# Ledger of designs, part 35: peptides against a protein of PDB entry 4A54

Target 1, 94 residues: chain A of PDB entry 4A54
Amino acid sequence: MSVADFYGSNVEVLLNNDSKARGVITNFDSSNSILQLRLANDSTKSIVTKDIKDLRILPKNEIMPKNGTKSPSTNSTKLKSAETYSSKNKWSMD

## One batch from the design tools (peptide; aimed at target 1 M1 F6 F28 L55)

Design b2_p29_4_s3 (made by RFdiffusion4, then SolubleMPNN; its pose is not in this set)
Fold by OpenDDE base, seed 3:
Structure b2_p29_4_s3 (fold): chain B 94 residues (1-94), chain A 29 residues (1-29)
Amino acid sequence: as target 1 above (94 residues)
Amino acid sequence: KEEKEKEEKELEEKTKKLKEAIKKILEES
């Protein structure tokens, strides 16, 4: 089995420096031992295989987190609805 | 639940095969 058999697979790569990369395997340069990943931003990252500490194939349905989509932390700012107690001034008519 | 477990095992096996493929290349380099 060759690395080419895994082209199109989503992978998480753990590097020796403890950094992580996630992407789709697009190419492998056997001459230079470089794994190429397409990242969520459609950029390509080249990883020297000697720098790989560990890797795993991710499920196909795992949408690569788009780098920039901070899932809006719905900081549910609990807008404390200031119950404006409209103190109805009961106008006492005399 | 069983289907998910099977899928996870399949992914683990694929991962192992990929690691082996990379390892072979590193050994040949």
Scores: peptide ipSAE 0.574, ipTM 0.884, DockQ to the pose 0.403
OpenDDE base, seeds 1, 2, 4, 5: peptide ipSAE 0.574, 0.573, 0.574, 0.573; ipTM 0.884, 0.884, 0.885, 0.884

Design b2_p29_4_s4 (made by RFdiffusion4, then SolubleMPNN; its pose is not in this set)
Fold by OpenDDE base, seed 5:
Structure b2_p29_4_s4 (fold): chain B 94 residues (1-94), chain A 29 residues (1-29)
Amino acid sequence: as target 1 above (94 residues)
Amino acid sequence: KEEEEKEKKELEEKTKELKKAIEEELKKA
């Protein structure tokens, strides 16, 4: 079984410093021993496996409090194409 | 209650599998 089979799973990671991280597994780099988690704020946290004291898969229903980072409504500023009406001054030569 | 216990057990087994997968991939590298 590969770690990739668990991509998308919500996990709680207990670190050696007794801090906890919760997120979705997005990547695992075996060469560098790095587990990547997407956190509730949509940031990515890279955790070195040697710093992991314990981990557990969380049930799907544990809604990580989405810090309501309002997706910046990309107010697509409709660049109102300033139709530069080049008023062609019709120089009527008389 | 029985379904909750089954789900908990399933998550525990999946957790064990994940830990094993991490360990195995680290050994190959």
Scores: peptide ipSAE 0.633, ipTM 0.907, DockQ to the pose 0.322
OpenDDE base, seeds 1, 2, 3, 4: peptide ipSAE 0.617, 0.632, 0.633, 0.627; ipTM 0.906, 0.907, 0.907, 0.906

Design b2_p29_5 (made by RFdiffusion4)
Pose (drawn by RFdiffusion4):
Structure b2_p29_5 (pose): chain A 94 residues (1-94), chain P 29 residues (1-29)
Amino acid sequence: as target 1 above (94 residues)
Amino acid sequence: EEEEEELAEKLNESKEKLEEKGKEYVEEW
């Protein structure tokens, strides 16, 4: 597979200077081998791949926090509120 | 073109190792 398939992928990269950085890939140019990473902190960063010492792909979600649950639903409610409240599950013992 | 191929190989290998070992693969790094 080529890198185009891994565009938008969130991975971590260690540079030649033993520093680490992780972000979601946005682009890679073949002629110059230049990678743009869009990090989840609403920042963009352009880094030339030649400075990469090594590369790894990070786990999906729960990257920073550590948990042992399946978490089948995100259960997120940021912004957009309605006049209805829900707790645990809508249906129980059904 | 060579640098792109090497980078693609590293990504393919990382994906396979991550599916086998999960979080342990990243912690060992």

Design b2_p29_5_s1 (made by RFdiffusion4, then SolubleMPNN; from b2_p29_5, 11 letters changed)
Fold by OpenDDE base, seed 5:
Structure b2_p29_5_s1 (fold): chain B 94 residues (1-94), chain A 29 residues (1-29)
Amino acid sequence: as target 1 above (94 residues)
Amino acid sequence: SELEKKLSEKLNEEKKKLEEKGREYLESK
């Protein structure tokens, strides 16, 4: 499995300096080995993987303070298929 | 990368633990 399989997971990360970060995994930069978390205040925290001491996944039912994780409203952009009414007015000039 | 592999393995282990705890809870009821 890849790190991308865990996008959207809520995690608690313990860093080597004993600080903690909680957030949703939004991205992973493979080139730099940087894990990106969206925090409760909707800010993004970048964590260097090398600095991670420990990590756990938080259950979905743990009342994260409902800061509005706006469920990505899949704005189904109704592609209104513009029915190009090609009115072929065949004006047959007789 | 090696770090990416290590992170993915850790995430997988933690997911497995969480799933196991969930099953144990349901089985205990």
Scores: peptide ipSAE 0.535, ipTM 0.856, DockQ to the pose 0.372
OpenDDE base, seeds 1, 2, 3, 4: peptide ipSAE 0.518, 0.529, 0.527, 0.518; ipTM 0.855, 0.856, 0.854, 0.853

Design b2_p29_5_s2 (made by RFdiffusion4, then SolubleMPNN; from b2_p29_5, 15 letters changed)
Fold by OpenDDE base, seed 5:
Structure b2_p29_5_s2 (fold): chain B 94 residues (1-94), chain A 29 residues (1-29)
Amino acid sequence: as target 1 above (94 residues)
Amino acid sequence: SELEKKLSEKLNKSLELLKKYGKEYLDSL
């Protein structure tokens, strides 16, 4: 079972500082060990997994306030290759 | 990664608890 199997799950995260966050798992960055949650206000919170004291999955019927935001289509943000703006120093020689 | 495995294990444990004790879990929320 992978973390990806829980994408779209509503979770409560208890942090090491005893603060809590509730949201839907939208992504996990395995390289940096960062869990991304979409919060009730449609903002995104990134949590470093080392800061997680406890995590529980919430049942689907918990009325998160319907912020009806559509599942953001995973628009593959094509990392547009930073086109190296070749500063064409047109040295116009006259 | 080891961290991914640990996170997956925690999530899986939470899911198993929800499956076994769903009503009680809902009531505890």
Scores: peptide ipSAE 0.124, ipTM 0.665, DockQ to the pose 0.326
OpenDDE base, seeds 1, 2, 3, 4: peptide ipSAE 0.085, 0.121, 0.085, 0.086; ipTM 0.619, 0.635, 0.611, 0.610; seed 4 fails the geometry check

Design b2_p29_5_s3 (made by RFdiffusion4, then SolubleMPNN; from b2_p29_5, 10 letters changed)
Fold by OpenDDE base, seed 5:
Structure b2_p29_5_s3 (fold): chain B 94 residues (1-94), chain A 29 residues (1-29)
Amino acid sequence: as target 1 above (94 residues)
Amino acid sequence: SELEKELSEKLNESKKKLEEYGREYLESL
């Protein structure tokens, strides 16, 4: 399997400096060996593969702390009430 | 690349472990 087969997977990455990162795999740069993760705050983190000590795929049900999914502000498109311009039909009573 | 191969292997192993854990849990019920 290729790294691309895991796009969309939620992973925890342990780095060689013992720091951790959690995010969804969005891309892999094969030329530079860089793994890209989308973090909970919707930012992107680039990780050099050589700096990865270990990784695990997280279960889908593992509630990533939903940093505030901005509820898509349903921009209530205020349906501007089409002002029914009542064209006053001037009935000319001749 | 060799690094890409290593990363793909780690991902595959992690997936296998997760799937195995899920099966064992279901079999324990």
Scores: peptide ipSAE 0.548, ipTM 0.863, DockQ to the pose 0.354
OpenDDE base, seeds 1, 2, 3, 4: peptide ipSAE 0.530, 0.548, 0.518, 0.544; ipTM 0.858, 0.864, 0.856, 0.864

Design b2_p29_5_s4 (made by RFdiffusion4, then SolubleMPNN; from b2_p29_5, 14 letters changed)
Fold by OpenDDE base, seed 3:
Structure b2_p29_5_s4 (fold): chain B 94 residues (1-94), chain A 29 residues (1-29)
Amino acid sequence: as target 1 above (94 residues)
Amino acid sequence: SELEKELSKKLNEELELLEKYGREYLESK
């Protein structure tokens, strides 16, 4: 496995000064030991690997398919308006 | 040089971290 296998992965980097950076790995300069991250604002941050305390890969927010929360089928329980069948007693005329 | 040794060490540490979390991520899918 190489660093290149993680290009395009979202990561959180904890630095020795306890600051954090989040971004996508875009490049690694092995000659200078510099990790490059693209940040959320599309800027690039260069981090010297010696300054890294910890690193984690963030799950690709798979756009969880919004499990279409089946909109709870508002089973509009049509309150069957109890059609009060007013059984109009048809008064049987004599 | 001493600098090259330090850089090489840090590269290996970074790779180890990436491999660890990469495996965990793949196993979680």
Scores: peptide ipSAE 0.084, ipTM 0.596, DockQ to the pose 0.075
OpenDDE base, seeds 1, 2, 4, 5: peptide ipSAE 0.077, 0.074, 0.073, 0.075; ipTM 0.576, 0.566, 0.582, 0.572

Design b2_p29_6 (made by RFdiffusion4)
Pose (drawn by RFdiffusion4):
Parts: sequence; structure tokens; C-alpha cells
Structure b2_p29_6 (pose): chain A 94 residues (1-94), chain P 29 residues (1-29)
Amino acid sequence: as target 1 above (94 residues)
Amino acid sequence: EEEELEEETEELKEAIEEELEEAEEEEEE
């Protein structure tokens, strides 16, 4: 597979200077081999791939926090509130 | 799942290395 399939992929990269960086890929130019990474902190960063010493893809979600649960639902409620409240599950023992 | 992620990491490394080698050959021509 080519890199186009890995565009938008969140990976971590160690550079020639033993520094580490991870972000979600946005682009790669063949002629110059230049990679743009859009990090989850609303920042964009352009880095030429020639400075890559090594690459690795990070686990999906739970990257920083460590847990042992399946987490089938995100259960997120950021912004947009309604007049209804829900706890644990809507239906129980059904 | 961990073995699949390691295979995908290896495929990504090979793909970038092939494109870098092609870019170096074009610069030498």
C-alpha cells in the first residue's frame, strides 16, 4: 500500500535527533517527500520526512490514558445540552 | 489486533522508504 492510504493516520515519529513527535498525517509530496501532520491540539506542523529516523503507528484512542475496558460507546456530551438526563444505560435487564 | 498494527507499521515504513529511494534516484539523474 502507498502512503495515500495512511493519510490522516495518527502515528509517532522519532527524528534523527532522538526527539519524538506524533500527530495525524495530512499530506505527503513525492518530489520533496514532505509530510504535514495535524495534531489534536488544533495545531498544524509541516516536517520533511528525510529527517525521520523511524516511524510507528500509535494505538487508536486511549493513547495517553491507560485503561482495561472495552469502551463500546464514547459516552461524550461536550457542548449541546438538552432537558434529558441519562445514567449508565437507558434500558436495564431487558 | 497488536499483530495487525505491527504489520501496518512495517507496510508504512516500506512505502516511505521506497518513495525516498525513488526521490534520491531522480535527484542523481

Design b2_p29_6_s1 (made by RFdiffusion4, then SolubleMPNN; from b2_p29_6, 14 letters changed)
Fold by OpenDDE base, seed 3:
Formats: sequence, structure tokens, C-alpha cells
Structure b2_p29_6_s1 (fold): chain B 94 residues (1-94), chain A 29 residues (1-29)
Amino acid sequence: as target 1 above (94 residues)
Amino acid sequence: EEKKLEELTEKLRKALEEILKKQEEEKKK
């Protein structure tokens, strides 16, 4: 199993300095052993794997406090399906 | 559900460890 299989997973990383980082795994640089996390503020944090003391995958339902990025109000533009009433001109042949 | 997350976590940990191990082996070569 590769680290790439976990892209998009929300993780909490405990570093050797006892600091914590929470974010979504966006990339892994295998050459440099660097794990990249997208944080709640949409910034990217690069973590050297050797500096990781512990990690855990968080439940998908743990709402990272989305800072007020307004969920793009999907303005459901109700595309009014213009019901083009094709008026079938009933050609009455007389 | 919690057990699945633990299993996934362990798999991720192992994947990272394997990469580190391979890199160390390559450096010794």
C-alpha cells in the first residue's frame, strides 16, 4: 500500500516537538520523505516524516473547523427548464 | 468504525516506514 492511497485523508500529526498539525494529505514527496498537509486555513504545511512522532487518521465527519469559507452557496439556479411546449401544429388536412 | 480507522492509520504508518527504510537502504548502497 502506498502513501498515495491516503491522499485526501484527514489526519492529525504529532511532531517530535510536541506540536500538532491537522490537515488533509495532499502530497507525499518520496525523494525527500515530506508529507504535505492542507490545513484548515487552506495553507500547505510540509512535514518531514522523520519529525513525526505519531499520526492518526481522523473520521471523515470530523468537520475541520472550516474557517468561514462560505460553502459556495450553490445557488441552485433553478434552471427553469423552459418547457418548450412544442405546440404540435395539428395540421388538419380538410 | 474506529477499528477501521486504526487499521488505516497503521497501514499509513507502515507505508511511511517502508519508504524511510528503503531510503536508508539506498543510502547504504
Scores: peptide ipSAE 0.563, ipTM 0.863, DockQ to the pose 0.667
OpenDDE base, seeds 1, 2, 4, 5: peptide ipSAE 0.523, 0.553, 0.558, 0.552; ipTM 0.860, 0.860, 0.860, 0.862; seed 1 fails the geometry check

Design b2_p29_6_s2 (made by RFdiffusion4, then SolubleMPNN; from b2_p29_6, 10 letters changed)
Fold by OpenDDE base, seed 4:
Parts: sequence; structure tokens; C-alpha cells
Structure b2_p29_6_s2 (fold): chain B 94 residues (1-94), chain A 29 residues (1-29)
Amino acid sequence: as target 1 above (94 residues)
Amino acid sequence: EEEELEKLTKELKEAIEKILKEQEEKEKS
């Protein structure tokens, strides 16, 4: 089985720095060992596979939280600090 | 369904690890 067989899969990636990323696998660069994810905000994140501590495939029905960006019509560039969803994934392997 | 996702996750991990090993072998050579 190849990484390409998993294109379109929704995954959660735990990085070595304990940060998490969730997105759809869009590409894998085998030469550079880079996994590309499309995030919920339609941005792309490139992850070096050596920096991956853990990975899991999520159910297809887990709608990536559409950040319902209510289009705030008002011009105020409130840089709402990206709340790091530190969702404590209780990976209790109990 | 969870068992299938676990299986698929394992297969994906193995696919990534295979590529990493192949790269390491090329660098050693």
C-alpha cells in the first residue's frame, strides 16, 4: 500500500513538538518525505514526516469543523488569536 | 468502524515508514 492510497483521508497528526494538525491528505512528496494537508481554513500545511510523533485517520463523517467564519462585515482586523485547540486527546491505551 | 480505521492508520504508518527506510538506505549508500 502507498501513501497515495490515502489521499482524501482526514487525519490528525501529532508532531514531535506536541502540536496537532488536522486535515485532508492532499499530497505526499516521497523525495522530501513531506506530507501535505489541507486544513479546515482551506490552507495547506506541509509536514516533514520525521517530525510526526503519531498519526491517526479520522472517520469520513467527522466534518472538519467548518469554522463558520461568520463574515464579520466590519473592517476591524481583530486578529483573534488562533486558539490552539489543545484538545487533550486522551489517548488512554488502557 | 474503529477497528477498520485503526487498520488503515497502521497501513498508512507502514507506508510512510517504508519510504523513510528507503531514503535512509539511499543516504547510507
Scores: peptide ipSAE 0.550, ipTM 0.858, DockQ to the pose 0.601
OpenDDE base, seeds 1, 2, 3, 5: peptide ipSAE 0.540, 0.543, 0.542, 0.542; ipTM 0.857, 0.858, 0.859, 0.858

Design b2_p29_6_s3 (made by RFdiffusion4, then SolubleMPNN; from b2_p29_6, 11 letters changed)
Fold by OpenDDE base, seed 3:
Structure b2_p29_6_s3 (fold): chain B 94 residues (1-94), chain A 29 residues (1-29)
Amino acid sequence: as target 1 above (94 residues)
Amino acid sequence: EEKKLEELTKKLKEAIKEILEEQEKKEKE
């Protein structure tokens, strides 16, 4: 099984310095042994595999706490459909 | 389900380890 088979998986990585990172596996650079994670803030973190003390795959349902970056409320600017008042020019027949 | 994730985690660790071992072999050649 290759690391690529795990792309899109949510993982928690414990580093040798006891720091933790959580993200989605987006890429693995085999040449440099670098694991790339997409973090909750949509940034990418590169982790040297040798610095990994432990890792675990998280359940898909564990919503990475979306940093409450409010999805830009698409202010559905209700484009008030300008009711094109069809001014029916009542052609007065003469 | 938890056991499945543990198994997958193990497989991922193994996959990473294999790559590291391959890299170490290349570095020593």
Scores: peptide ipSAE 0.541, ipTM 0.854, DockQ to the pose 0.622
OpenDDE base, seeds 1, 2, 4, 5: peptide ipSAE 0.523, 0.523, 0.536, 0.535; ipTM 0.851, 0.850, 0.851, 0.852

Design b2_p29_6_s4 (made by RFdiffusion4, then SolubleMPNN; from b2_p29_6, 12 letters changed)
Fold by OpenDDE base, seed 2:
Structure b2_p29_6_s4 (fold): chain B 94 residues (1-94), chain A 29 residues (1-29)
Amino acid sequence: as target 1 above (94 residues)
Amino acid sequence: EEKELEEKTKKLREAIEKELEKQEKKKKE
């Protein structure tokens, strides 16, 4: 089996510095031994495999808490319909 | 399900270790 067989898997990686990363495996660079993870914020983290102390595959149902993208408060700026003030130029010929 | 994830995890670790071993062999040449 290759690392590529696990693309799309959600993983928790424990690094040698005791930091943790969680993300989806998007790529593996065999030349440089670099594992790429897509994080919850859609950023990509590159991890040198030598720095990995441990890893585990997470269940699919552990939806990485999508950092609740605050639904951009669609400030429905009601584009106030520019009331086209029809300036009826009342030319009173009087 | 947990057992399946453990087995998959093991296989992923083995795949990574295999790639590391390849890189170490290249450096000793």
Scores: peptide ipSAE 0.610, ipTM 0.886, DockQ to the pose 0.603
OpenDDE base, seeds 1, 3, 4, 5: peptide ipSAE 0.610, 0.607, 0.599, 0.606; ipTM 0.886, 0.887, 0.884, 0.886

Design b2_p29_7_s1 (made by RFdiffusion4, then SolubleMPNN; failed a check: too like the target's own chain; its pose is not in this set)
Amino acid sequence: MSGVLTSFDSSNSIATFELPDGTTLTVKL

Design b2_p29_7_s2 (made by RFdiffusion4, then SolubleMPNN; failed a check: too like the target's own chain; its pose is not in this set)
Amino acid sequence: MTAVLTSYDSSNSIATFQYPDGTTETVTL

Design b2_p29_7_s3 (made by RFdiffusion4, then SolubleMPNN; failed a check: too like the target's own chain; its pose is not in this set)
Amino acid sequence: MTGVLTSYDSSNSILTLELPDGTTVTLKL

Design b2_p29_7_s4 (made by RFdiffusion4, then SolubleMPNN; failed a check: too like the target's own chain; its pose is not in this set)
Amino acid sequence: MSGVLKSYDSSNSIATFEYPDGTTETLTL

Design b2_p29_8 (made by RFdiffusion4)
Pose (drawn by RFdiffusion4):
Structure b2_p29_8 (pose): chain A 94 residues (1-94), chain P 29 residues (1-29)
Amino acid sequence: as target 1 above (94 residues)
Amino acid sequence: SEFIELPDNHTEEDIAEALNKSQEQLEEE
């Protein structure tokens, strides 16, 4: 597979200077081999791939926090509130 | 998973292959 399939992928990269950086890939140019990474902190960063010493793809979700649960639902409620409240599950023992 | 090193004069194909190997490592876990 080419890099186009890995565009938007969140990976971690160690540079020639033994520094580490991770972000979600946005682009790669073949002529110059230049990679733009859009990090989840609403920042954009352009880094030329020639400075990459090594590369690795990070686990999906739970990257920083460590847990042992399946987490089948995100159960997130950021912004947009309604007049209804839900706890644990809507239906139980059904 | 382990980091995959690149050669000093790496190309786009080398980067694609390293990414494929990194994906395989995740499937094995």

Design b2_p29_8_s1 (made by RFdiffusion4, then SolubleMPNN; from b2_p29_8, 10 letters changed)
Fold by OpenDDE base, seed 2:
Structure b2_p29_8_s1 (fold): chain B 94 residues (1-94), chain A 29 residues (1-29)
Amino acid sequence: as target 1 above (94 residues)
Amino acid sequence: MEYIELPDNFTESDLSKALNESLKQLEEE
């Protein structure tokens, strides 16, 4: 599979400083050598490839403790399409 | 589940390989 096929997969990366980062793969920027992970707090972490030592895919059933972060209410601003009511005033010329 | 080692400054191809290997390990458990 391609890297893009793994978008949405939960991974754990081991960094060169022995720290770990867990998140969902959202993007890989090959031009800049950056792996982007969405973290449990819905923030995005960009990690340069040079800082990544190892990785593993986490099983889907590993319930990341979802700290009850309030799902940001996507205020779907329904852009009410301004229906331009072209009121064709039929000027009845008498 | 074991970590897959990535080379220094790994490429997209390297990442793909590592992800596929990791997936294989996950499926074998």
Scores: peptide ipSAE 0.692, ipTM 0.940, DockQ to the pose 0.647
OpenDDE base, seeds 1, 3, 4, 5: peptide ipSAE 0.692, 0.686, 0.688, 0.691; ipTM 0.939, 0.939, 0.940, 0.939

Design b2_p29_8_s2 (made by RFdiffusion4, then SolubleMPNN; from b2_p29_8, 9 letters changed)
Fold by OpenDDE base, seed 4:
Structure b2_p29_8_s2 (fold): chain B 94 residues (1-94), chain A 29 residues (1-29)
Amino acid sequence: as target 1 above (94 residues)
Amino acid sequence: MEFIELPENFTEEDLSNALNKSLEQLKKE
């Protein structure tokens, strides 16, 4: 499976400083070597690959508190097309 | 469940392999 197939999986990452981070995989940026985790507080943690030592997938039964991310209702604010009234400045050269 | 070791500055392929290995370990428990 690809890394993208694991998006949404809950993981624990052991960092090189012996600290641990737990979160849901939201993205992997191969170009910048960054793993992104959504944490329990709905914040995003970006971790560079050089700081990651080990990883494990956590079992689904650990109910991460689904902080109900209220999907920001993209209120499609109808951008009222500002009708640019082209003021025809009639420069009358007499 | 044990941690899967990643190489320093691992690639996307390395990460995929580690995740797959971790998943297989989880399925055996």
Scores: peptide ipSAE 0.690, ipTM 0.940, DockQ to the pose 0.603
OpenDDE base, seeds 1, 2, 3, 5: peptide ipSAE 0.687, 0.688, 0.686, 0.688; ipTM 0.939, 0.939, 0.939, 0.939

Design b2_p29_8_s3 (made by RFdiffusion4, then SolubleMPNN; from b2_p29_8, 11 letters changed)
Fold by OpenDDE base, seed 1:
Structure b2_p29_8_s3 (fold): chain B 94 residues (1-94), chain A 29 residues (1-29)
Amino acid sequence: as target 1 above (94 residues)
Amino acid sequence: MEYISLPENFTEEDLSNALNKSLEQLKEL
């Protein structure tokens, strides 16, 4: 599989400073040597390849704690069916 | 599940290889 086939996969990368980054692969820029991850807070982290030591793919079942961004309850605007008040055109023929 | 090591200044090919290796490890679990 190509790198692009892994776009959307959750990965954890171990950096050379022993810190970790976890996110979804969104892009790899070979020209600039940058791996781009979307983090749990929907921010994007760009990591240069020289700073990456190790990686692993995370299983889908790792429930990333959904930061409960409450899906904005689509306020079902109850389209009050505008009762077509048949305004009886009382055409008063006066 | 173990980390896959990448070479210093890895290429796209190196990344592809590492991702594929990691995927195979995941399938064996």
Scores: peptide ipSAE 0.703, ipTM 0.940, DockQ to the pose 0.682
OpenDDE base, seeds 2, 3, 4, 5: peptide ipSAE 0.698, 0.702, 0.703, 0.701; ipTM 0.940, 0.940, 0.940, 0.940

Design b2_p29_8_s4 (made by RFdiffusion4, then SolubleMPNN; from b2_p29_8, 9 letters changed)
Fold by OpenDDE base, seed 4:
Structure b2_p29_8_s4 (fold): chain B 94 residues (1-94), chain A 29 residues (1-29)
Amino acid sequence: as target 1 above (94 residues)
Amino acid sequence: MEYIELPDDFTEEDLSEALNESLKQLEEE
């Protein structure tokens, strides 16, 4: 599978400084060598590849606190059909 | 579940391989 197929997967990365980061893979920027993780607090952490030592996928059963991302209720903004009042400018050429 | 080691300054391909290997390990557990 491609890296993109793992977007949404919960991972733990071990950094070269022996710290750990856990989060959901949201993006990988190959051009800048940055892995982006969404953390439990809904913040995004960007980690450069040079700082990552090891990785593992976490089992789905580890209840990441579902921060209730309120699905933005796409308020279907009723596109009020702007009635283009075609102002009939009667150009009376007298 | 063991960590998959990544090479220093790994590529997208390396990351893909590591993720696939990690997934395989998870499924074998």
Scores: peptide ipSAE 0.680, ipTM 0.935, DockQ to the pose 0.641
OpenDDE base, seeds 1, 2, 3, 5: peptide ipSAE 0.679, 0.679, 0.669, 0.673; ipTM 0.934, 0.935, 0.933, 0.934

## One batch from the design tools (peptide; aimed at target 1 F28)

Design b2_p30_1_s1 (made by RFdiffusion4, then SolubleMPNN; its pose is not in this set)
Fold by OpenDDE base, seed 3:
Structure b2_p30_1_s1 (fold): chain B 94 residues (1-94), chain A 30 residues (1-30)
Amino acid sequence: as target 1 above (94 residues)
Amino acid sequence: LEEKTKELKKAIEEELEKAKKKKEEEEKLK
């Protein structure tokens, strides 16, 4: 199992200084030992793993930062299907 | 959620260890 399997999970991180951070896991850099959280204000916080005293996964129903997924306004550009009127020229041979 | 938290902690530790081993191997090749 990888940390990537937990991306999008809401977590509470307790730091060594007894401060807490809450956010959604957005990235993990194992090479640099950095856990990235998206906070409720849509800012990103990078936490060095050595500074983590403890962490827990929170229930989904706790106030996930509503990432306003701006629903991509699918500008449904109604490609007006140019109804190519296939003029079936019914060549009536007479 | 407790089990998932344990799995996450384990995943962090395993990836950190893999990254450490990779760095050590790269250093031996120089």
Scores: peptide ipSAE 0.633, ipTM 0.901, DockQ to the pose 0.609
OpenDDE base, seeds 1, 2, 4, 5: peptide ipSAE 0.596, 0.591, 0.623, 0.624; ipTM 0.900, 0.899, 0.900, 0.901; seeds 1, 2 fail the geometry check

Design b2_p30_1_s2 (made by RFdiffusion4, then SolubleMPNN; its pose is not in this set)
Fold by OpenDDE base, seed 3:
Structure b2_p30_1_s2 (fold): chain B 94 residues (1-94), chain A 30 residues (1-30)
Amino acid sequence: as target 1 above (94 residues)
Amino acid sequence: LEKKTEELKKALEEELEKAKKKEEEKKLEE
């Protein structure tokens, strides 16, 4: 199981300095071991994994920051599947 | 939620271990 499997989870993180952060996991930088949380004010907090003393996943019903569902405009760039109209030129030989 | 929390902790620890191994590998190449 990867950290990415927990994206969108609401978590409380206890840091080594005894400070707490609450937010939704938005990203993880594997190169630098940095966990990114979106906070209730829509700001992003970056936390180095080594600075985490403890964490817990919170229930979904706890006040998720109303991230305004910017519905990811899935600009589903509908890659219009170029329906290659295979013009089956059915060359009817007569 | 407790099980999922432990799974997340484990995933973070695995990433930390990978990062340490990569740093050690880099030091051996120098």
Scores: peptide ipSAE 0.574, ipTM 0.852, DockQ to the pose 0.571
OpenDDE base, seeds 1, 2, 4, 5: peptide ipSAE 0.561, 0.526, 0.545, 0.566; ipTM 0.850, 0.850, 0.851, 0.852; seeds 1, 2 fail the geometry check

Design b2_p30_1_s4 (made by RFdiffusion4, then SolubleMPNN; its pose is not in this set)
Fold by OpenDDE base, seed 4:
Structure b2_p30_1_s4 (fold): chain B 94 residues (1-94), chain A 30 residues (1-30)
Amino acid sequence: as target 1 above (94 residues)
Amino acid sequence: LEELTKKLKEALEKELEEAKKKKEELLKEL
């Protein structure tokens, strides 16, 4: 299993200084020992793995974005079918 | 979640160790 399999997981990281960071795993650089988290404010935090005391995966609170996308009220604008009055010009065959 | 957390920790440790080994091998070839 790779760390990449956990991208998009929400984690809490406890640092050696007893500070905590919470965010979504966006990247891991094994060569530089850096774990990147996206925070709640959409900022990115880079954490050196040696500074990690502990970590845990948090439940995906589906914060359903309340996309209160107002369902566009399909204003069914009743396109009044313009009754094309086909004026039958009766050509009087005299 | 505890099992997944364990797997994540194991994956981190594994990839970090592999990266160290690669660096050490490169340094030995120099």
Scores: peptide ipSAE 0.626, ipTM 0.900, DockQ to the pose 0.653
OpenDDE base, seeds 1, 2, 3, 5: peptide ipSAE 0.576, 0.565, 0.583, 0.612; ipTM 0.899, 0.899, 0.900, 0.900; seeds 1, 3 fail the geometry check

